# Peptides against a protein of PDB entry 2V3S, part 19

Target 1, 95 residues: chain A of PDB entry 2V3S
Amino acid sequence: PISLVLRLRNSKKELNDIRFEFTPGRDTAEGVSQELISAGLVDGRDLVIVAANLQKIVEEPQSNRSVTFKLASGVEGSDIPDDGKLIGFAQLSIS

## One batch from the design tools (peptide; made by RFdiffusion4, then SolubleMPNN)

Design b1_p12_2_s1 (from b1_p12_2, 8 letters changed)
Fold by OpenDDE base, seed 3:
Structure b1_p12_2_s1 (fold): chain B 95 residues (1-95), chain A 12 residues (1-12)
Amino acid sequence: as target 1 above (95 residues)
Amino acid sequence: AKVLEFKRPPRP
């Protein structure tokens, strides 16, 4: 399996590294994203963007070592989105 | 950053 890290801020704005595995041919980006949402680790509004970027990284993990993307849940938040600080953004990377 | 291990649900 592919070992991944999802880095994003929790409801208290604290940065977390969420480690999980993905097995090509058995898992789907959509399915694993839904599992992350069901566990309360990802906002349901971010299903589409998380799944799209998870698909990108697992299709070519040696080339796409890290992807940073804008969260739908962060657009209307009190803080201005910032990809460098991962405010309103999340990052997926290969472990 | 705090590290969390997400153990995914069992497959059907």
Scores: peptide ipSAE 0.748, ipTM 0.939, DockQ to the pose 0.832
Fold by OpenDDE base, seed 2:
Structure b1_p12_2_s1 (fold): chain B 95 residues (1-95), chain A 12 residues (1-12)
Amino acid sequence: as target 1 above (95 residues)
Amino acid sequence: AKVLEFKRPPRP
């Protein structure tokens, strides 16, 4: 399996590294994204963007070691989105 | 950053 880390801020704006595995041919990007949402680790509004970027990283893990993307849930928040601080952004990377 | 291990649900 591919060992991944999803870095994003929780409801208290604390940065978390969520480690999980993905097995090509058995898992789907959308399915795993839904599991993250069901566990309360990802906002449901971010299903599409998380799944898209998870697919990107697992299809070419040797080339796509890290991807940073804008969260839908972060757009309407009180904080100004910032990719450098991962405010309104999340990052997926190969562990 | 705080590290969290997400153990995924078992596959059907």
Scores: peptide ipSAE 0.748, ipTM 0.939, DockQ to the pose 0.831
Fold by OpenDDE base, seed 4:
Structure b1_p12_2_s1 (fold): chain B 95 residues (1-95), chain A 12 residues (1-12)
Amino acid sequence: as target 1 above (95 residues)
Amino acid sequence: AKVLEFKRPPRP
C-alpha cells in the first residue's frame, strides 16, 4: 500500500497530519475520500477536490510526492485563504 | 502539527 499524509486544519484551526494508506487496485480515490469525510476529518463540501488530488498523487506516486490544493469549504470562510499557511488549503504527500 | 493515524474501515 501507499502511505500518505493529509495535512489540513481542523475546526479549531489546528494543523493536523492525518496518516492513512491507499492500496491501488482495491481502493478508489473517491471511496477513501468518503471515508475521510465519514470520520469527520474532511468537510463534505471538499469531496470532489480531495478525490481529484488523491487520484493525482496515487496514479504517479514516484513523481507526485506532494500536492497542495484549495478547499471549497475555505472559500467562503472568515479566514483569507493562504496556501503557505494551509488556510483554506490542504496538502497531500507521500509518507 | 499533530499526527493522527487514520485506521480505515474494514473492507466489505
Scores: peptide ipSAE 0.748, ipTM 0.939, DockQ to the pose 0.829
Fold by OpenDDE base, seed 5:
Structure b1_p12_2_s1 (fold): chain B 95 residues (1-95), chain A 12 residues (1-12)
Amino acid sequence: as target 1 above (95 residues)
Amino acid sequence: AKVLEFKRPPRP
C-alpha cells in the first residue's frame, strides 16, 4: 500500500498530520475520502477536492510527492485562506 | 504538527 499523510488544521486550528494507507486496485480516491469524512477528519464539503487530489497523488506517487489544495470549507471560515500556512488549505503527501 | 494514525474501517 501507499503510505500517505494528510496535513490539515482541526477545529482548534491546530495542524494535524493524518497518516493513512491507500492500496491501488482495491481502494478508490472517493471511497477513502468518504472514510476520512466519516471519521470526522475531513469536512463533508471537501469530498470532491480531497478525492481529486488523492487520485492525483496515488496515480503517480513518484511524480506527485505532495499536493496542496484549497478546501471548500475554508472559504466559509473566518480566517483568510493561506496555502503557506494551510489555512483553508490542506496538503497530501507521500510518507 | 500532531501525528494521527487513521486506521481505516475493515473492508467488507
Scores: peptide ipSAE 0.748, ipTM 0.939, DockQ to the pose 0.851

Design b1_p12_2_s2 (from b1_p12_2, 8 letters changed)
Fold by OpenDDE base, seed 4:
Structure b1_p12_2_s2 (fold): chain B 95 residues (1-95), chain A 12 residues (1-12)
Amino acid sequence: as target 1 above (95 residues)
Amino acid sequence: AKVLEAKFPARP
């Protein structure tokens, strides 16, 4: 399996790492993204963007070591999105 | 269902 880390801010705006695995041929990007949402770790509005970037990293994990992407849930928030500070952004990386 | 690990403080 591929060991991944999802770095994003929680409801208290604290930066956290979420560790999880992805097994090619068994898991799907959308399925794993739904699990993250069901666990309360990802906002449901971010299904599409998380799944898209998860797919990107798992299809070429040796070349795509890290991807940073804008969250749909962050656009409507009070804080201005900032990829450097991961405000309204999340980062997936290979563990 | 996938077992996800707990949250950890972000690494520097």
Scores: peptide ipSAE 0.339, ipTM 0.827, DockQ to the pose 0.146
Fold by OpenDDE base, seed 1:
Structure b1_p12_2_s2 (fold): chain B 95 residues (1-95), chain A 12 residues (1-12)
Amino acid sequence: as target 1 above (95 residues)
Amino acid sequence: AKVLEAKFPARP
């Protein structure tokens, strides 16, 4: 399986590294993303963007070692989105 | 950053 880390801020604005595995041929990007949401680790509004970027990274894990993307849940938040600080952004990377 | 290990239900 592919070992991945999803880095994003929790409701207390604390950075968390969520480690999980993805098995090509068994898992789907949308399915794993839904599991992350069901576990309360990802906002449901971010299903599409998380799944899209998860798909991207698992398609070519050696070339796409890290992807940073804007969260839908962060767009209307009080904090100004910042990809460097992962405010309103998340980062998915290969472990 | 705090490290969390995601534990998902067993897959079929």
Scores: peptide ipSAE 0.408, ipTM 0.865, DockQ to the pose 0.905
Fold by OpenDDE base, seed 2:
Structure b1_p12_2_s2 (fold): chain B 95 residues (1-95), chain A 12 residues (1-12)
Amino acid sequence: as target 1 above (95 residues)
Amino acid sequence: AKVLEAKFPARP
């Protein structure tokens, strides 16, 4: 399986590294993203963007070692999005 | 950063 880390801020604005695995041929990007949401680790509004970037990283893990993307859940938040600080952004990387 | 392990349901 591919070992991945999703770095994003929780409801307390604390950075968390969420480690999980993706098995090609068994898992789908959307399915794993839905599991992350069901576990309360990802906001449901972010399904599309998380799944899209997860698909990108697992289709070519050697070429796409890390991707940073804007969260839909961060747009309506009180804090101004900032990719450098991962405010309203998340980062997905190969472990 | 705090490290968390995602726990997924068991698969058949």
Scores: peptide ipSAE 0.406, ipTM 0.862, DockQ to the pose 0.927
Fold by OpenDDE base, seed 3:
Structure b1_p12_2_s2 (fold): chain B 95 residues (1-95), chain A 12 residues (1-12)
Amino acid sequence: as target 1 above (95 residues)
Amino acid sequence: AKVLEAKFPARP
């Protein structure tokens, strides 16, 4: 299995590292993303973007060691999105 | 950053 980390700010705007595994050939990017949402770790509005970037990183994990992407849930928030600070952005990386 | 371990339901 591939060991992954999703770095994401919680409701208190604190950065958390969420560790999880992905098994190629058994798991799907959409399926794992749905599980993250069901666990309350990801906003449901972010299903599409999380799944797309999870697919990108697991299809070529040696080349795509880290991906940072804009969250749909953060677009209309009070804070201005910033990829460097992970405000309205999340980061997936290989553990 | 706080580290969290995602625990998903057991696979059938």
Scores: peptide ipSAE 0.408, ipTM 0.864, DockQ to the pose 0.908

Design b1_p12_2_s3 (from b1_p12_2, 9 letters changed)
Fold by OpenDDE base, seed 3:
Structure b1_p12_2_s3 (fold): chain B 95 residues (1-95), chain A 12 residues (1-12)
Amino acid sequence: as target 1 above (95 residues)
Amino acid sequence: AKVLDFKRAPLP
């Protein structure tokens, strides 16, 4: 399996590195994203963007070592989105 | 950053 890390801020705005595995041919990007949402680790509004970027990283893990993407859940908050600070953004990377 | 291990449920 591919070992991944999802870095994003929790409800207290603290950065967490969520480690999880993905098995090509058995898992789907959407399915694993749904599991992250069901576990309360990802906002349900972010299904599409998380799944899209998870698909990108697992299809070519040697080339796509890290991807940073804007969260739908972060757009309307009081904090201004910032990819460098991962405010309203999350990052997927190969462990 | 705090590290969390997400242990996914076994596949059917």
Scores: peptide ipSAE 0.676, ipTM 0.908, DockQ to the pose 0.872
Fold by OpenDDE base, seed 5:
Structure b1_p12_2_s3 (fold): chain B 95 residues (1-95), chain A 12 residues (1-12)
Amino acid sequence: as target 1 above (95 residues)
Amino acid sequence: AKVLDFKRAPLP
């Protein structure tokens, strides 16, 4: 399986590195994203963007070692989005 | 950053 890390801020605005595995040919990007949502680790509004970027990184893990993307859930927040600080953004990377 | 290990449920 592919070992991945999803870095994003929790409800207390603290950075968390969520480690999980993805098995090509068995898992789907949308399915795993839904599992992350069901576990309360990802906001349901971010299903589309997380799944899209998870698909991107697992289809070419050697070329896409890290992807940073804007969260839909972050747009409605009071904090100004910042990809460098991962405010309103999340990052997926290969372990 | 705090590290969390997400152990996914087994497939049916």
Scores: peptide ipSAE 0.676, ipTM 0.907, DockQ to the pose 0.850
Fold by OpenDDE base, seed 2:
Structure b1_p12_2_s3 (fold): chain B 95 residues (1-95), chain A 12 residues (1-12)
Amino acid sequence: as target 1 above (95 residues)
Amino acid sequence: AKVLDFKRAPLP
């Protein structure tokens, strides 16, 4: 399996590294993203963007070692989105 | 950053 890390801020604005595995041919990007949402680790509004970027990484792990993307849930937040600070952004990377 | 291990449930 591919070992991944999803770095994003929780509801308390604390940065978390969520480690999880993805098995090509068994898992789907959307399915795993839904699991993350069901676990309360990802906002449901972010299903599309998380799944899209998860797919991007797992389709070519050696080339796409890290991707940073804007969260839909961060747009309406009180804090101004900032990819450097991962405010309103999340990062997926190969562990 | 706090590290969390997300252990996914096995498929039936």
Scores: peptide ipSAE 0.678, ipTM 0.907, DockQ to the pose 0.848
Fold by OpenDDE base, seed 1:
Structure b1_p12_2_s3 (fold): chain B 95 residues (1-95), chain A 12 residues (1-12)
Amino acid sequence: as target 1 above (95 residues)
Amino acid sequence: AKVLDFKRAPLP
């Protein structure tokens, strides 16, 4: 399986590195993203963007070692989105 | 950053 890390801020705005595995041919990007949402680790509004970027990284993990993307849940927040600080952004990377 | 291990349940 592919070992991944999803870095994003929790409800307390604390950075978390969520480590999880993805098995090509068995898992789907949307399915795993839904699991993350069901576990309360990802906002449901971010299903599409998380799944899209998860798909991108697992289709070519050697080339796409890390992807940073804007969260839908962060757009309307009080904090100004910042990809460097991962405010309103999340990052997926290969472990 | 705090590290969390997300242990996914096996597929049916």
Scores: peptide ipSAE 0.677, ipTM 0.908, DockQ to the pose 0.832

Design b1_p12_2_s4 (from b1_p12_2, 7 letters changed)
Fold by OpenDDE base, seed 4:
Structure b1_p12_2_s4 (fold): chain B 95 residues (1-95), chain A 12 residues (1-12)
Amino acid sequence: as target 1 above (95 residues)
Amino acid sequence: ARVLNFERPPRP
């Protein structure tokens, strides 16, 4: 399995590193993204963007070691999006 | 950052 880290801010704006595994051929990017949402770790509005970037990293994990992407849930929030501070952005990386 | 280990649900 591929060991991954999803770095993003929780509802209290605290930065968390969420470690999880992905097994190619058994898991799908959308399926795992739905599990993260069901666990309350990802906002449901971010299903599409999380799944797309999860797919990108697992299809070429040796080349795509890290991806940072804009969250749909952060666009209309009170805080101005900032990829450096991961405000309105999340990051997936190979552990 | 706080580290969390997400134990995924069992596969059907």
Scores: peptide ipSAE 0.731, ipTM 0.938, DockQ to the pose 0.826
Fold by OpenDDE base, seed 1:
Structure b1_p12_2_s4 (fold): chain B 95 residues (1-95), chain A 12 residues (1-12)
Amino acid sequence: as target 1 above (95 residues)
Amino acid sequence: ARVLNFERPPRP
């Protein structure tokens, strides 16, 4: 399996590195994203963007070592989105 | 950052 890290701020605005595995041919990007949402780790509004970027990174994990993407849930948040600070953004990386 | 190990649900 591919070992991944999803770096994402929680409800207290604290950065968490969420480690999880993805097995190509058995898992789907959307399915795993739904699991993250069900666990309360990802906002449901972010299903599409998380799944899209998860798909991107697992397609070519040796080339796409890290992807940073804008969250739908962060657009209208209290803080201005900032990819450097991962405010309104999340990052997927190969472990 | 705090590290969380997400144990995914069992596959059907």
Scores: peptide ipSAE 0.731, ipTM 0.938, DockQ to the pose 0.828
Fold by OpenDDE base, seed 2:
Structure b1_p12_2_s4 (fold): chain B 95 residues (1-95), chain A 12 residues (1-12)
Amino acid sequence: as target 1 above (95 residues)
Amino acid sequence: ARVLNFERPPRP
């Protein structure tokens, strides 16, 4: 399996590194993204963007070691989006 | 950053 880390801020604006595994051929990007949402780790509004980027990283894990993307849930927040600080952005990376 | 290990639910 591929060992991944999803870095994003929780409701208290604290950075969390969520470690999880993905097995190509058994798992789907959308399915795993839904599991993260069901666990309360990802906002449901971010299903599409998380799944898209998870797919990107797992299809070429040696080339796509890290991907940073804008969250739909972050756009309407009180904080100004900032990819450097991961405000309104999340990052997926290979462990 | 705080590290969280997400153990995914069992597969069907």
Scores: peptide ipSAE 0.730, ipTM 0.938, DockQ to the pose 0.824
Fold by OpenDDE base, seed 5:
Order: structure tokens, then sequence, then C-alpha cells
Structure b1_p12_2_s4 (fold): chain B 95 residues (1-95), chain A 12 residues (1-12)
């Protein structure tokens, strides 16, 4: 399996590194994204963007070691989005 | 950053 880390700010705006595994051929990007949402780790509004980027990183882990993407939930937040600070953005990376 | 280990639900 591929060991991944999803770096995302929690409700207190503190960064969390969420470690999880993905097995190609058994898991799907959308399925795992749904699991993260069901666990309350990802906002449901971010399903599409998380799944898209998860798919990107697992299709070529060697080339796509890290991807940073804009969250739909972040646009509706009070803070100004900033990819460097991961405000309104999240990051997926190979562990 | 705080580290969390997400134990995914069992597969069907």
Amino acid sequence: as target 1 above (95 residues)
Amino acid sequence: ARVLNFERPPRP
C-alpha cells in the first residue's frame, strides 16, 4: 500500500497531518475521500477536489510526491486563502 | 503539526 499524509487545518485552524494508506487496485480515490469525510477529517464540500488530487498522487507516486490544492470549504471561510500557510488549502504527500 | 493515524473502516 501507499502511505500518504493529508496536511489540513482543523476547526481550531491548527495543522494536522493525517496519515492513511491507499492500495492501488483495491481502493479508489473517491472511496477513500468519502471515508475521510465520514470520519470528519475532510469537509464534505471538498470531496471532488480531494478525490482528484488523491487520484493524481496515487497514479504516479514517484513523480507526484506532493500536491497542494484549494479547498471549496476554504473559499467560504473567514480567512483569506493562502497555499503557503495552507489556509483554505490542503496538501497530500507521500509519506 | 499534530499527527493523526487514520484507521480506515474495514472493507466490505
Scores: peptide ipSAE 0.730, ipTM 0.938, DockQ to the pose 0.825

Design b1_p12_3_s1 (from b1_p12_3 with P12A)
Fold by OpenDDE base, seed 3:
Structure b1_p12_3_s1 (fold): chain B 95 residues (1-95), chain A 12 residues (1-12)
Amino acid sequence: as target 1 above (95 residues)
Amino acid sequence: SVADRFTVEPAA
């Protein structure tokens, strides 16, 4: 399996690492993204962007060691989005 | 289960 880390700010704006495994041929990017939402770890509005970037990293994990992407849920927030600070952004990486 | 897949911890 592929060991992944999703770095994401919680509702208190605290930065957390969410660790999980992904098994190609058994898991799907959309399926695992739906699990993240069901667990309350990702906003439901971010299904599409999380699934797209999860697919990107698992299809070529040797080349795509890290991907940072803008969250739909962060666009209309009070804070200005910032990829360096992961405000309105999340990061997936190979652990 | 869904709870079994994820481990959450403060980022270093």
Scores: peptide ipSAE 0.724, ipTM 0.904, DockQ to the pose 0.849
Fold by OpenDDE base, seed 1:
Structure b1_p12_3_s1 (fold): chain B 95 residues (1-95), chain A 12 residues (1-12)
Amino acid sequence: as target 1 above (95 residues)
Amino acid sequence: SVADRFTVEPAA
C-alpha cells in the first residue's frame, strides 16, 4: 500500500496531518475522498479536487511526492487563500 | 471502517 498524508486545516483553523494508506486496485481516489468527507475531515465541496489530486499522486507516487491544491471550500471562505500557509489549500504527500 | 483508515495528528 501507499502511505499518504493529507495536510489541511480543521474547523478551528489548526493544521493537521491525516495519515492513511491507499492500495491501488482495491481503493479508488473517489472512494477514499468520500470516506474523508464522511469522517468530517474534508468539506463535501472539495470532493472533486481531493479525488483528482489523490488520483494524481497514487498513479505516479515516485514522481508526484507532494501535491498542493486549492480547495473549493477555501474560495468561499472569509480568509484569503494562501498556499504557503495552507489557507484554502491542502497538501497530499507520500510518507 | 473509515475510523480505521485515518489517523489525525497535529502537523509539525
Scores: peptide ipSAE 0.724, ipTM 0.904, DockQ to the pose 0.858
Fold by OpenDDE base, seed 5:
Structure b1_p12_3_s1 (fold): chain B 95 residues (1-95), chain A 12 residues (1-12)
Amino acid sequence: as target 1 above (95 residues)
Amino acid sequence: SVADRFTVEPAA
């Protein structure tokens, strides 16, 4: 399995690491993304972008060691998006 | 289960 970390700010704007494993051939990017949403860890509006980037990283984990992407849920928020601070952005990386 | 898959911890 591929060990991944999703770094994402919670509702209190605190940066957390969400660790999980992904098994190619058993798991799907969309399926795991839906699980993240069901667990309350990812906003439902971010399904598409999380799934797309999860797919990207698991396809070639040796090449795509880290991906940072803009969240749909962060666009209309009060805070100005900032990829460096992961405000309105999330980061997936290989553990 | 979903709870089994994810571990959440403060980012270092």
Scores: peptide ipSAE 0.724, ipTM 0.904, DockQ to the pose 0.855
Fold by OpenDDE base, seed 4:
Structure b1_p12_3_s1 (fold): chain B 95 residues (1-95), chain A 12 residues (1-12)
Amino acid sequence: as target 1 above (95 residues)
Amino acid sequence: SVADRFTVEPAA
């Protein structure tokens, strides 16, 4: 399996690392993204962007070691999105 | 279960 880390700010704006494994052929990017949402770790509005970037990293994990992407849930938030601070952004990386 | 898949910790 592929060991991944999703770095994302929680509802308290605290930056956390969410570690999980992804097994190609068993797991799907959309399925795992749905699990993240059902666990309350990702906003439901971010299903599409999380799934897209999860797919990107797992299809070529040796080439795509890290991806940073803008969250739909962060666009209308109180804080101005900032990829450097991961405000309104999240980061997926290979563990 | 879903809870088994994810481990959450403060970012270093």
Scores: peptide ipSAE 0.725, ipTM 0.905, DockQ to the pose 0.870

Design b1_p12_3_s2 (from b1_p12_3 with E9L P12A)
Fold by OpenDDE base, seed 2:
Structure b1_p12_3_s2 (fold): chain B 95 residues (1-95), chain A 12 residues (1-12)
Amino acid sequence: as target 1 above (95 residues)
Amino acid sequence: SVADRFTVLPAA
């Protein structure tokens, strides 16, 4: 399996690392993204962007060691998006 | 379960 980290701010604006494994051929980017949402770790509005970037990183993990992307939920949040601070942005990386 | 997949830790 591929060991991944999703770095994302929680509802208290605290930056967390969400560690998880992804097994190609068993897991799907869409499915795992839905699990993240079900677990309350990702906003439901971010399903598409999380799934897209998860797919990107797992399809070429040797080349795509890290991806940072804008969250749909961040655009509508109170804070101005900032990729450097991961405000309104999240980061997926290979552990 | 879904909870089994994820480990949440404060980012360093």
Scores: peptide ipSAE 0.730, ipTM 0.903, DockQ to the pose 0.885
Fold by OpenDDE base, seed 5:
Structure b1_p12_3_s2 (fold): chain B 95 residues (1-95), chain A 12 residues (1-12)
Amino acid sequence: as target 1 above (95 residues)
Amino acid sequence: SVADRFTVLPAA
């Protein structure tokens, strides 16, 4: 399996690492993204962007060691999005 | 289960 980390700020704006494994051929990017949402770890509005970036990293894990992407849930929030601080952004990386 | 898949830790 591929060991991944999703770095994402929680509702308290605290930066956390969500560690999980992805098994190609068994798991799907959309399926695991839906699990993240079901667990309350990702906003439902971010399904599409999380799934797209998860797919990107798992299909070429040696090339795509880290991907940072804008969250739909962060666009309309009070905080100004900032990819460096992961405000309104999340990061997926190979563990 | 979903709980089995994810481990949440404070980022360094």
Scores: peptide ipSAE 0.729, ipTM 0.904, DockQ to the pose 0.861
Fold by OpenDDE base, seed 1:
Structure b1_p12_3_s2 (fold): chain B 95 residues (1-95), chain A 12 residues (1-12)
Amino acid sequence: as target 1 above (95 residues)
Amino acid sequence: SVADRFTVLPAA
C-alpha cells in the first residue's frame, strides 16, 4: 500500500497530519475522500478537490511526492487563504 | 473501519 499524509487544519485551526494507507486496485480516491468526510476530518465541500488530488498522487506516487491544493471550504471561510501556512489549503504527501 | 484507516497526529 501507499502511505500518505494529509496535512490539514482542524476546526480549532490546529495543523494536524492525517496518516493513512491507500491500496491501488482496492481503494478509490473518491471512496477514501468520502471516508475522510465521514470521519469529520475533511469538510464535505472539499470532496471534489481532495479526491482529485488524492487520485493525482496515487497514480504516480514517485513523481507526485507532495501536492498542495486550495480547499473550497477555505474560499468560503473568513480567513485569508495562505498556501504557505495551509490556511484554506491542504497538503497530501507520500510518507 | 474508517477509524482503523486514519491516524491523526499534531503536525511537527
Scores: peptide ipSAE 0.729, ipTM 0.903, DockQ to the pose 0.856
Fold by OpenDDE base, seed 3:
Formats: structure tokens, sequence, C-alpha cells
Structure b1_p12_3_s2 (fold): chain B 95 residues (1-95), chain A 12 residues (1-12)
């Protein structure tokens, strides 16, 4: 299995690391993204972007060690999006 | 289960 970390801010704007495993051939990017939403860890509006970037990192984990992406849920927020501070952005990385 | 897959920790 591939060991991953999803780093993003919670509803209190606190930065957290969500650790999980992904098994190619058993898991799908969309399926695991839906699990993240069901667990209340990711906003439902972010299904598409999370799934796309999860697919990117698991298809070539040796080359794509980290991906940072803009969240749909962060666009309409009061804070200005910032990829360096992960405001309105999230990051997936290989553990 | 879904709860079994994820571990949430404050970022270091």
Amino acid sequence: as target 1 above (95 residues)
Amino acid sequence: SVADRFTVLPAA
C-alpha cells in the first residue's frame, strides 16, 4: 500500500495531517475521496479536485511526491487563498 | 471501515 498524508485546515482553521493508506487495484481515487467527505474531513464541494490530485499522486508516487491544489470550498471564503499557508489549498504527499 | 482508514493529527 501507498502511505499518504493529506494536509489541510479544519473548520477552526487549524492545520492537520490526515494519514491514510491507498492500495492500487483495490482502492480508487474517487472512492477514497468520498470516504474523506463521509468522515467530515473534506468538504463535499471538493470531491472533484481531491479525487483528481489523489489520482495524480498514486499513479506515479515515485515522481509525484507532493501535490498542492486549490479547494473549491475556499474560493468564496473571507480569507485570501494562499498556497504557502494552505489557506484555501490542500496538500497531498507520500509519507 | 471509514473510521479505520484515517488518522488525524495536528500538523508538526
Scores: peptide ipSAE 0.728, ipTM 0.903, DockQ to the pose 0.844

Design b1_p12_4_s1 (from b1_p12_4 with A3S D10V)
Fold by OpenDDE base, seed 5:
Structure b1_p12_4_s1 (fold): chain B 95 residues (1-95), chain A 12 residues (1-12)
Amino acid sequence: as target 1 above (95 residues)
Amino acid sequence: SSSLANATVVPV
């Protein structure tokens, strides 16, 4: 399995690393993303972008060691999005 | 896994 870390801010704006595994051929990016949402770890509005980037990282984990992407859920917030601080952005990386 | 049975959340 591929060991992944999804780094993003929780509702208290605290950065957290969500560690999980992805097994190619068994798991799908869409399915795992849905589970993250169901667990309350990802905002439902971010399904598309999380799934897309999860797919990107798992399809070529040797080359795509980290991907940072803008969250739909962060756009309408009061905080100005910042990819460096992961405000309105999340990061997926290979553990 | 998609079940996230062993997923952990760690403060940074």
Scores: peptide ipSAE 0.559, ipTM 0.875, DockQ to the pose 0.738
Fold by OpenDDE base, seed 2:
Structure b1_p12_4_s1 (fold): chain B 95 residues (1-95), chain A 12 residues (1-12)
Amino acid sequence: as target 1 above (95 residues)
Amino acid sequence: SSSLANATVVPV
């Protein structure tokens, strides 16, 4: 399996690393993303963008070691999005 | 699913 880390801020704006595995041929990017949402770890509005970037990293894990992407849930927030501080952004990386 | 069965959340 591919060991992944999803780094993003929780509802208290605290940065956390979510460590999980992805098994090609068994798991799907959409399915895993849905489970992250069901667990309360990802905002439901971010299903599409998380799934898209998860797909990107797992299809070429050797080349795509890290991807940072804008969250839909962060666009309309009070804080200005900032990819460096992961405000309104999340980061997926190979562990 | 099994992919998240052993998922951990670690403060940064």
Scores: peptide ipSAE 0.561, ipTM 0.876, DockQ to the pose 0.854
Fold by OpenDDE base, seed 4:
Structure b1_p12_4_s1 (fold): chain B 95 residues (1-95), chain A 12 residues (1-12)
Amino acid sequence: as target 1 above (95 residues)
Amino acid sequence: SSSLANATVVPV
C-alpha cells in the first residue's frame, strides 16, 4: 500500500496530519475521500478536489510526492486562503 | 474500502 499524509487544518484552525494507506487496485480516490468525509476529517464540499488530488498522487507516487490544493470549503472562510500556511488549502504527500 | 482502518491523526 501507499502510505499517505493529508495535512489540513481542523475546525479550530489547527494543522493536523492524517496518516492513511491507499492500496491500488482495491481502493479508489473517490472512495477514500468519502471515507475521510465520513470520518469528519474532510469537509463534504471538498470531495471533488480531494479525490482529484488523491488520484493524482497515487497514480504516480514516485513523481508526485506532494500536492497542495485549494479547498472549496476554504474559499468563503474568514481567512484569506494561503497555500504556504495551508489556510483554505490542504497538502497530500507520500509518507 | 478500508483505507482508513488504521488512520492516525497527528497534530502538527
Scores: peptide ipSAE 0.561, ipTM 0.878, DockQ to the pose 0.924
Fold by OpenDDE base, seed 3:
Structure b1_p12_4_s1 (fold): chain B 95 residues (1-95), chain A 12 residues (1-12)
Amino acid sequence: as target 1 above (95 residues)
Amino acid sequence: SSSLANATVVPV
């Protein structure tokens, strides 16, 4: 399996690393993203963008070691999005 | 078969 880390801020704006595995041929980007949402780890509004970037990283893990992407949930927040601080952004990387 | 069955959350 592919060992992944999803780095993003929780509801208290605290940065956390979520470590999980992805098995090609068994798991799907959409399915894993839905599980993250069901676990309360990802905002439901971010399903599409998380799934898209998860697909990107697992299809070519040797080339795409890390991807940072803008969250839909961050747009409506009071804080100005910042990719460097992962405010309104999340990061997926190969462990 | 869950990809999050053994997932861990670690503060940065």
Scores: peptide ipSAE 0.560, ipTM 0.875, DockQ to the pose 0.961

